# Ledger of designs, part 212: peptides against a protein of PDB entry 6B4J

Target 1, 315 residues: chain A of PDB entry 6B4J
Amino acid sequence: DITMQWYQQLQDASMQCVLTFEGLTNSKDSQAKKIKMDLQKAATIPVSQISTIAGSKLKEIFDKIHSLLSGKPVQSGGRSVSVTLNPQGLDFVQYKLAEKFVKQGEEEVASHHEAAFPIAVVASGIWELHPRVGDLILAHLHKKCPYSVPFYPTFKEGMALEDYQRMLGYQVKDSKVEQQDNFLKRMSGMIRLYAAIIQLRWPYGNRQEIHPHGLNHGWRWLAQILNMEPLSDVTATLLFDFLEVCGNALMKQYQVQFWKMLILIKEDYFPRIEAITSSGQMGSFIRLKQFLEKCLQHKDIPVPKGFLTSSFWRS

## One batch from the design tools (peptide; made by RFdiffusion4, then SolubleMPNN)

Design b1_p26_2_s2 (from b1_p26_2, 13 letters changed)
Fold by OpenDDE base, seed 1:
Structure b1_p26_2_s2 (fold): chain B 315 residues (1-315), chain A 26 residues (1-26)
Amino acid sequence: as target 1 above (315 residues)
Amino acid sequence: DDAVEFAKQVMNQKFTYDPSLIPLEP
């Protein structure tokens, strides 16, 4: 399977990255530990500062991240920090930055769906300039949310329930599995972030360049989901999240072909979701139903709430 | 076995539809 090969290649690249900076992460030296912490803060704090407040502030954050990745010194925690402070500094920063973007999907976007757009436009712009960060974003995303590939992890004979639950993206702490609502909330945040990344371009970059991971991946994701049997509650939730965030962009890009896909979702795939939906999961199902019916009735998919406007970039 | 039961609930939903039905490109 080409999709599984791609998944594995990204995971292998991520593992190789971890091995490259293992010397920095495992060092007992006090100076190396200090450098590690400074680099980790320099990589992650700017991402946590991303907000919907002002485009000018978002540009400052982008410029700081790009400067750090470019080997320039940046101010972090009152200190000058550079990836040149350690030979593994760049790989470590790229990995931690990518991890932080995915974590913002998992946490911030999960709680505030509108936050997907400012995070995604920075991530897309950084990915354009630093392709390795993009590959690491995918690797982290795929590991935390297999449904972003998409694939469903297989149970192996003799596997512990907890390990299988972790493979499916559940958090298991102290032998307690995460509640379904919290799991779906985190998966939703990551899918919404992904759906935003594939459609957004950094406005201050070279717009003549092709998006490094554009809307063609959105089409592919939908096609792959529809070529899979639905998973109870998960498919209805994530399909809604994806279409709400990316549906307008896909409609604009693929026009009639996208409408054919949307009809196929409503007429062929939706009954399969219904057949596996329990009474306790009807909320996600009804939400998807209402969204699809509204879009088909109006012959339009609305621009998602929180989409960045020209006025945002002038602020 | 709770693991097997949970896996069956997830796996019984894994039948890959014929991948030929929806093109991966528009």
Scores: peptide ipSAE 0.140, ipTM 0.737, DockQ to the pose 0.518; fails the geometry check
Fold by OpenDDE base, seed 2:
Structure b1_p26_2_s2 (fold): chain B 315 residues (1-315), chain A 26 residues (1-26)
Amino acid sequence: as target 1 above (315 residues)
Amino acid sequence: DDAVEFAKQVMNQKFTYDPSLIPLEP
């Protein structure tokens, strides 16, 4: 399976990255520990500062992240920080930055769906300049949300239930699995972030270049989902999240072909979702139904709430 | 056109059921 090979390749690259900076992360040296903490803060704090407030502030954040990744010193916590402070500094920063982007999907976007767009445009722009960060974003995303690949992790003989639950993306703490609503909320945030990344370009980059992970991956994602049996509640939720965020962009890009896909979703795939939907899961089902019906009726997919406008970039 | 190719793939492939894809009870 080409998709599983791609998944595994990204996971392997991520694991190799971790091994590369292990010396920095496991160092007992006080200076190395300080450097690690400074680099971690420098990588993660700017991402946490991403907001919908002003395009100018978003540019400042982008420039800071790019400067850090370019080996330039940046101010963090009142100190000058550079990846050159340690031979493993760049690898560590790239990994932690990518991890933080995905974490913002899992946490911030999960709670505030409109936050997907400013986070995604920065992530896309950084990915364009630093492809390794993009690969690490995918690796982190795929590990936390296998549905972003998409694939469904299989239970293997002898596997502990908790380990299988973790593979499915559930958080398991003290032998307690997270509630389904919390799980779906986190997965939704990550899917929404992904759907935003694949359609957004950093406006101050080279727009003549091909998107490093563009809408063709969105088309692939839909195609693969439609070839998989739906999961109860999960498929209805994530398919809605994906289409709400990137459906307009896919419609504009693929036009008639996208409408054929949407009809296929409604006529062939949606009944399969319905067949596995329990009375307790009607919320996600109804939401998807209403979305599909509205889009087909109006022959339009609305621009998602929170989509970045020209006025945002002038602020 | 990559879109046409993917659309054909979607339309021509059958759904694959995996019994391991059982939702976890809350």
Scores: peptide ipSAE 0.024, ipTM 0.501, DockQ to the pose 0.069
Fold by OpenDDE base, seed 3:
Structure b1_p26_2_s2 (fold): chain B 315 residues (1-315), chain A 26 residues (1-26)
Amino acid sequence: as target 1 above (315 residues)
Amino acid sequence: DDAVEFAKQVMNQKFTYDPSLIPLEP
């Protein structure tokens, strides 16, 4: 399977990246530890500062991240920090930055769906300039949310329950699996972030270049999801999340072909979702149903709440 | 086996993935 090969390739690349900076991470040297911490802060703090407040602030954050990745010194925690402070500094920063973007999907976007857009536009813009960060974003995303690939991890005989739960994307702490609502919330955040990334371009970049991971991957994701048997609660939830965030963009890009896909979802795929939906899971199904019915009735998919407008970029 | 039971609960149906049903490209 080409998709699984791609998944594995990204995981392998991510693993190799970790091995590359292992010297920095495992160093017992006090200076190396200091550098590691400074680099980690420099990579992650700017991402945490991303907000919906002002485009000017978002630009400052972007410029700071880009400067760091470009080997320029940046101010972090009152110190000048550069990836040049250690030979493995760049790889480490790229990895931690990518990890942090996905974590913002998992945490911030999960709680505040509108946060997807400012995070995604920065991530997209950084990906354009630093492709390795993009690959690492995918690797982290796929590992935490296999549904972003998409694939459904298969239980194997002899597998521990906790390991299987973790493969499915559940958090398991002290032999306790997270509640389904929390799981879905985190998965939703990551899917929403992904759906935002694939449609957004950094407005101050070279827009003539092809999006490094554009809406064609959105089409592919939908097609793959629809070619799979639905998962109870998961499919209805994530399909809604994805369509709410990038449905308008996909509609604009693919026009009639996208409407055919929406009709297919309503007519062919919905019954399959319904058949596996328990009474306790009807909420996600109903939400998806209502969304699609509204879109098909109005022949329009609304621009998602939190979409970055021209006024945002002038602020 | 609790794992098998959980797997059955999560995977109510055999995942049949047929990538040929919908084109992966528009």
Scores: peptide ipSAE 0.195, ipTM 0.759, DockQ to the pose 0.492
Fold by OpenDDE base, seed 4:
Structure b1_p26_2_s2 (fold): chain B 315 residues (1-315), chain A 26 residues (1-26)
Amino acid sequence: as target 1 above (315 residues)
Amino acid sequence: DDAVEFAKQVMNQKFTYDPSLIPLEP
């Protein structure tokens, strides 16, 4: 399976990255520990500062992240920090930056769906200039949300239930599995972030270049989901999240072909979702159904709430 | 419905990593 090979290659690259900076992370030296902490803060704090307030502030954050990844010194916590402070500094920063982008999907976007767009446009712009960061974003995303690949982890004989739950993306702490609502909220945030990344380009970059992970991956994701048996509650939830965020962009890009896909979802895939939907899960299914019926009736998919406008970039 | 059959055919095409293999023409 080509998709599973791609998944595994990204996981292997991520593991190799961790091994590369292990010397920095495991160092007992006080100076190395200080450098690690400073680099970690320099990589993660700018991402946490991303907001919907002003395009100018978003540009400052982008420039700071790009400068750090380019080996330039940046101010962080009142200190000058550079990846050149340690031979493993660049790999460490790339990994931690990518991890933080996915974490913002899991936490911030999960709670505030509009936050997907400013985070995604920075991530997309950084990915364009630093492809390794993009691969690491995918690796972190795929590990936390296998549905972003997409694939469904299979239970193997002799596997502990907790390990299987973790493979499915659930958090398990002290032998207690995460509640379904919290799980779906986190998965939704990550899928919404991904759906935003694949459609957004940094407006101050070289727009003549092809998007490093563009809408073609959105088409592929939908096609793969539709070729799989639906999962109870999960498929209806994430399909809605994806279409709400990038449906307008996919409609504009693929036009008639995308409408054929939406018809296929309504006619062929909905009955399959309905057949596995319990009475307690009907809310997710109804939400997806109403969204698609509205889109098909109006022959339009609305621009998602929080989509960045020209006025945002002038602020 | 010809539209559904076409959509099934497009989805059954193993989208290889080559974006050129995605029929971009309607």
Scores: peptide ipSAE 0.055, ipTM 0.570, DockQ to the pose 0.046

Design b1_p26_2_s3 (from b1_p26_2, 13 letters changed)
Fold by OpenDDE base, seed 4:
Structure b1_p26_2_s3 (fold): chain B 315 residues (1-315), chain A 26 residues (1-26)
Amino acid sequence: as target 1 above (315 residues)
Amino acid sequence: DEAREFAEKVMNQKFVYDPSKIPLEP
């Protein structure tokens, strides 16, 4: 399976990255520890500062991240920080940056769906300039949300239930699995972030270049989801999240072909979702159904709330 | 426990991925 090979390749690359900077992470040297902490802060704090406030502020954040990844010194916590402070500094920063983008999906976007767009446009722009960061974003995303690939992890004989739950994307702390609502909320946030990334381009980049991971991957994701058996609650939730965020963009890009896809979802896939949906889970399915029926009726998919406009970039 | 129920459901599902049903490219 080409998709599973791609998944594994990204996971392997991520693992190799971790091994590459192991010397920095495991160092007992006081100076190395300081450098590690400074680099970690320099990589993650700018991402945490991403907001819907102003395009100018977003540009400053982007420029800071790009400068850091380019080996230039940046100010962080009142200190000058550079990836050149350690031979493993660049790999470490790329990994931590990618991890932080995905974390913003599972935390910030999960709670505030509109936050997907400013985070995604920065991530997309950084990915364009630093492909390795993009690969690491995918690796982190796929690990935390296998449904973003998509695939369903296989239970292996002798596997502990908790370990399998972790593979399915659940957080397990002190032998306590997270509540289903929190799980779905985190998965939703990550899918929404992904759906935003594949459609957004940094407006100050080279627009003549092809998006490094564009809407063609959105089509592929939908096709793959539809070629799989639905999961209870998860499929309806994530399909809604995806279509709400990138449905308009996919409609504009693929036009009649995309409408055929939506009809197929309604006619062929909805009955399959409904058949596996319990009465207590019907809310997610109803939400998806209502959304899609409205889109088909109006022959339009609305621009998602929080989509970045020209006015945002002038602020 | 909903997480357990979900995990058990996924375990028991025979996921047949048929890439030929819907084209992966437009």
Scores: peptide ipSAE 0.424, ipTM 0.866, DockQ to the pose 0.800
Fold by OpenDDE base, seed 3:
Structure b1_p26_2_s3 (fold): chain B 315 residues (1-315), chain A 26 residues (1-26)
Amino acid sequence: as target 1 above (315 residues)
Amino acid sequence: DEAREFAEKVMNQKFVYDPSKIPLEP
């Protein structure tokens, strides 16, 4: 399976990246520990500062991240920090930056759906200039949310239930598995972030180049989901999240072909979701059904709330 | 435990992938 090969290649690349900076992470030297902490802060703090407030502030954050990845010194915590301070500094920063973008999907986007767009446009712009960061974003995303690939992890004989739950994307702390609502909320945040990344381009980049991971991957994700047996609550939730965020963009790109896909979802896929949905889980399915039926009725998919306008970039 | 029930459902699910229904490319 080509999709599973792609998944495995990204996981292998992520693992190799961790091995490359192991010397920096495992060092007992006080100076190396200081450099590690400074680089970690320099990589992650700018991402946490991303907000919907002003386009000018977003540009400053982007420029800071790009400068760091380009080997230029940046100010972080009152200190000058550069990836050149350690030979493993660049690999470490790329990994931690990618990890932080996905974490913002799990935390910030999960709680505030509109936050997907400013985070995604920075991630997309950085990916265009630094392809390795993009691959690492996918690797982190796929590991935390296998439904973003999509695939369903296989249970192996003798595997502990908790380990399988972790593979399914659950957080397990002190032998306690997270609640289903929190699990779905985190998965939703990551899917919404992904759906925003594949449609957005940094407005100050080279617009003549092809998006490094564009809407063709959105079509592929939908096709793969629809060719799989639905999962109770998860499929309805994530399909809604995806269509709400990138449905308008997919409609504009693929026109009649996309409408045919939406009709197929309604006619062939909804009965399959409904057949596996319990009465207690019907809320997610109803939300998806109402959204899609409204889109088909109006022959339009609304622009998502929080979509970045020209006025945002002038602020 | 909803997380356990979900894991058991996924574990027992026969994944029938039918690639013929929707093309992976438009």
Scores: peptide ipSAE 0.440, ipTM 0.877, DockQ to the pose 0.821
Fold by OpenDDE base, seed 1:
Structure b1_p26_2_s3 (fold): chain B 315 residues (1-315), chain A 26 residues (1-26)
Amino acid sequence: as target 1 above (315 residues)
Amino acid sequence: DEAREFAEKVMNQKFVYDPSKIPLEP
């Protein structure tokens, strides 16, 4: 399976990255620990500062992240920080930055769907300039949300249920598994972030370049989801999230072909979702159904709430 | 436990990917 090979390659690259900076992470040296913490803050704080407030502030954040990844010193926590402070600094920063983007999906976007767009446009722009960060974003995303690949993790004989639940994307803390609503909320946030990334380009970059992970991956994701057996509640939830965020862009890109896909979802896939959906889970399916039927009826998919406009970039 | 129920459902689902239904490229 080509998709599973791709998944594994990204995971292997991520694991190799971790091994590369293991010396920095495991160092007992006081100075190395300080450098690690400074680099971690320099990589992650700018991402946490991303907001929908002003395009100018978003540009400042982007420039700071890009400067850090380019080996330039940046100010963080009142100190000058550079990836050159340690031979493993760049790998560490790339990994932590990518991890933080995905965390913003599962935390910020999960709670505030409109936050997907400013986070995604920065992530896309950084990915364009720093492809390794993009690969690491995918690796983190795929690990936390297998449904973003998509695939369903296989239960292995003798595996503990909790370990399998972790593979499925659940958080397990103190032997307590995450509630289903929180799980779905985090998965939704990550899918929404992904759906935003694949359609957005940083406006101050070379827009003539091909998107490093563009809308063709959106088509592929949909096709793969539709070629799989639906999961109760999860499929309806994530399909809605994806279509709400990316549907307008996919419609504009693929036009008639995309409408054919939407018809197929309604006619062939909805009955399959409905057949596995309990009465208590019908809400997610109804939401998806209503959204798609409205789109088909109006022959239009709305621009998602929070989509960045020209006025945002002038602020 | 919804998380258990979900895990059991996924565990019992045979991942049948039929690439012939929808093309992966437009």
Scores: peptide ipSAE 0.440, ipTM 0.870, DockQ to the pose 0.790
Fold by OpenDDE base, seed 2:
Order: structure tokens, then sequence, then C-alpha cells
Structure b1_p26_2_s3 (fold): chain B 315 residues (1-315), chain A 26 residues (1-26)
């Protein structure tokens, strides 16, 4: 399976990255520890500052991240920080930056869906300039949300249930598995972030270049989801999240072909979702059904709430 | 435990991945 091979390649690259900067992370030297903390802050704080407030501020954040990844010194915590402070500094920063983008999907976007767009446009722009960060974003995303690949992790004989639940994307702390609502909320946030990344381009970049991970991956994701058996509640939830965020962009890109896919979802896939949906889980399915039927009826998919406008970039 | 129920459902689900049903490229 090409998709599973791609998944594994990204995971392997991520693991190799971790091994590359292990000397920095495991160092007992006080100076190395200081550098590690400074680099970690420099990589993650700008991402946490991303907001829907002003395009000018978003540009400043982007420029700071790009400067850091380019080996230039940046101000962080009142200190000058550079990836050149340690031979493993760049790999470490790329990894932590990518991890932080996915974490913002998991936390910020999960709570505030509109936050997907400013985070995604920065991530997309950084990915265009720093492809390794993009690969690491995918690796982190796929690890936390296998449904973003998509695939369903296989239970192996003798595997502990908790370990399988972790593979399914659940957080397990002190032998306590997270609540289903929190799990779905985190998965939703990550899918929404992904759906935003694949359609957005940094407006100050070279627009003549091809998107490094564009809408063709959105089509592929949908096709793969539809070629799989639906999961109770998860499929309806994530399919809605995905279509709400990037359905308009996919419609504009693929036109009649995308409408055929939506008809197929309604006619062939909805009955399959409904067949596995309990009465208590029907809410997610109803939401998806109502959304898609409305889109088909109006022959339009709305621009998602929080989509970045020209006025945002002038602020 | 909804997480257990979900995990059990996924374990028992016949994963039929048919890549030929919907083209992966437009």
Amino acid sequence: as target 1 above (315 residues)
Amino acid sequence: DEAREFAEKVMNQKFVYDPSKIPLEP
C-alpha cells in the first residue's frame, strides 16, 4: 500500500530526526541544556502567538520563524538565539516547530475552529521554504491522528488495550484513557488544521510555485476515507470537519468531479455510516448529512468561518 | 467506557480498503 509506505517513511524520517538531535536533548552539560531550552522556546513561542488579530503580526511571526530556520539570530526571551549555537540545533528546531504546529491543531483549533486558518497559512508558508518542517508536520500529525493519513491501526495479538488505544490516537495518562468527547475534539482540531494547510498559501511567497502539499492531497484523503469502512462517530465527525474547512476550495478546484464525489458520499456512503451509528451518536451523522444535503441543494459550499480575507492582510 | 467500545469496534471492523472504488487522483 503506497499510503502506508508513505506513512512509514515519514515516521522513519521523524525518528531519524530525533536520533540526530539526541546529543542535544540528552546532554548533561549546563550550556547544552540552556541552548536546548532557548531553541525550544524560540521555535514554539512564535507559533503560540499566532492569532486572528492582524495580518501584520502574523507576518512578523512568520518572518521570525523563517529567520530562525535560516540560521539567523532571533530574539527570544530577551536573548539572542540561533540554531548555529549547536550542530544539532536546526534539526531540533525543525522537529519542535513541526510538533508545535500539530499541537496547535490538537489544542487551539480544537477549541477555536477559526484558529485553523492563521496557523495553517504560516505552516504552509514555512513548509514551502523548509520542506523538512512540512514532512515533520505530517509525521507528527499522522502519529497523533492516524485518520489524517488515513488508516486504521491494526490490533496485534498480545497487544495491551491501552497501547492500541494510543495507536488510535487516544491520550492515556496514568492508565486513564481520555474521554471520547475530548478525543474527538482533538482529532477534529488536527483534521481542520490539515484541511486548512492543503488549501492555503502564504501570500508573500512565490505564488507561481506549486503548493508543497496541496488540494490533490485533499482529494486523495476523501477518496481514501470513502474507500474505507466507516468508524462509528469518528468518520462522520472528521468528514464534516474536513468538508466544512476545505469543501469550498475542493469545489472550486475540481468542479464537476468534486460534485460527483459529494453525490457518492450522500448516496453510497451515508447509508454505510448510518448502519453503524447508534442512536446516541446520531448527532454527528445528522450534522454531516444536513451540511452535505444543504451544499447539494444550493450547489454551493460556503467559505469556512475564519477564512483569511484581503482585509486581514491589510491589518 | 466509550474508548474501550471504540477500540473494540475498530478491532472487529472488517477493514475493506478498496482503492479501486474511488480514484485517489481526480
Scores: peptide ipSAE 0.446, ipTM 0.876, DockQ to the pose 0.804

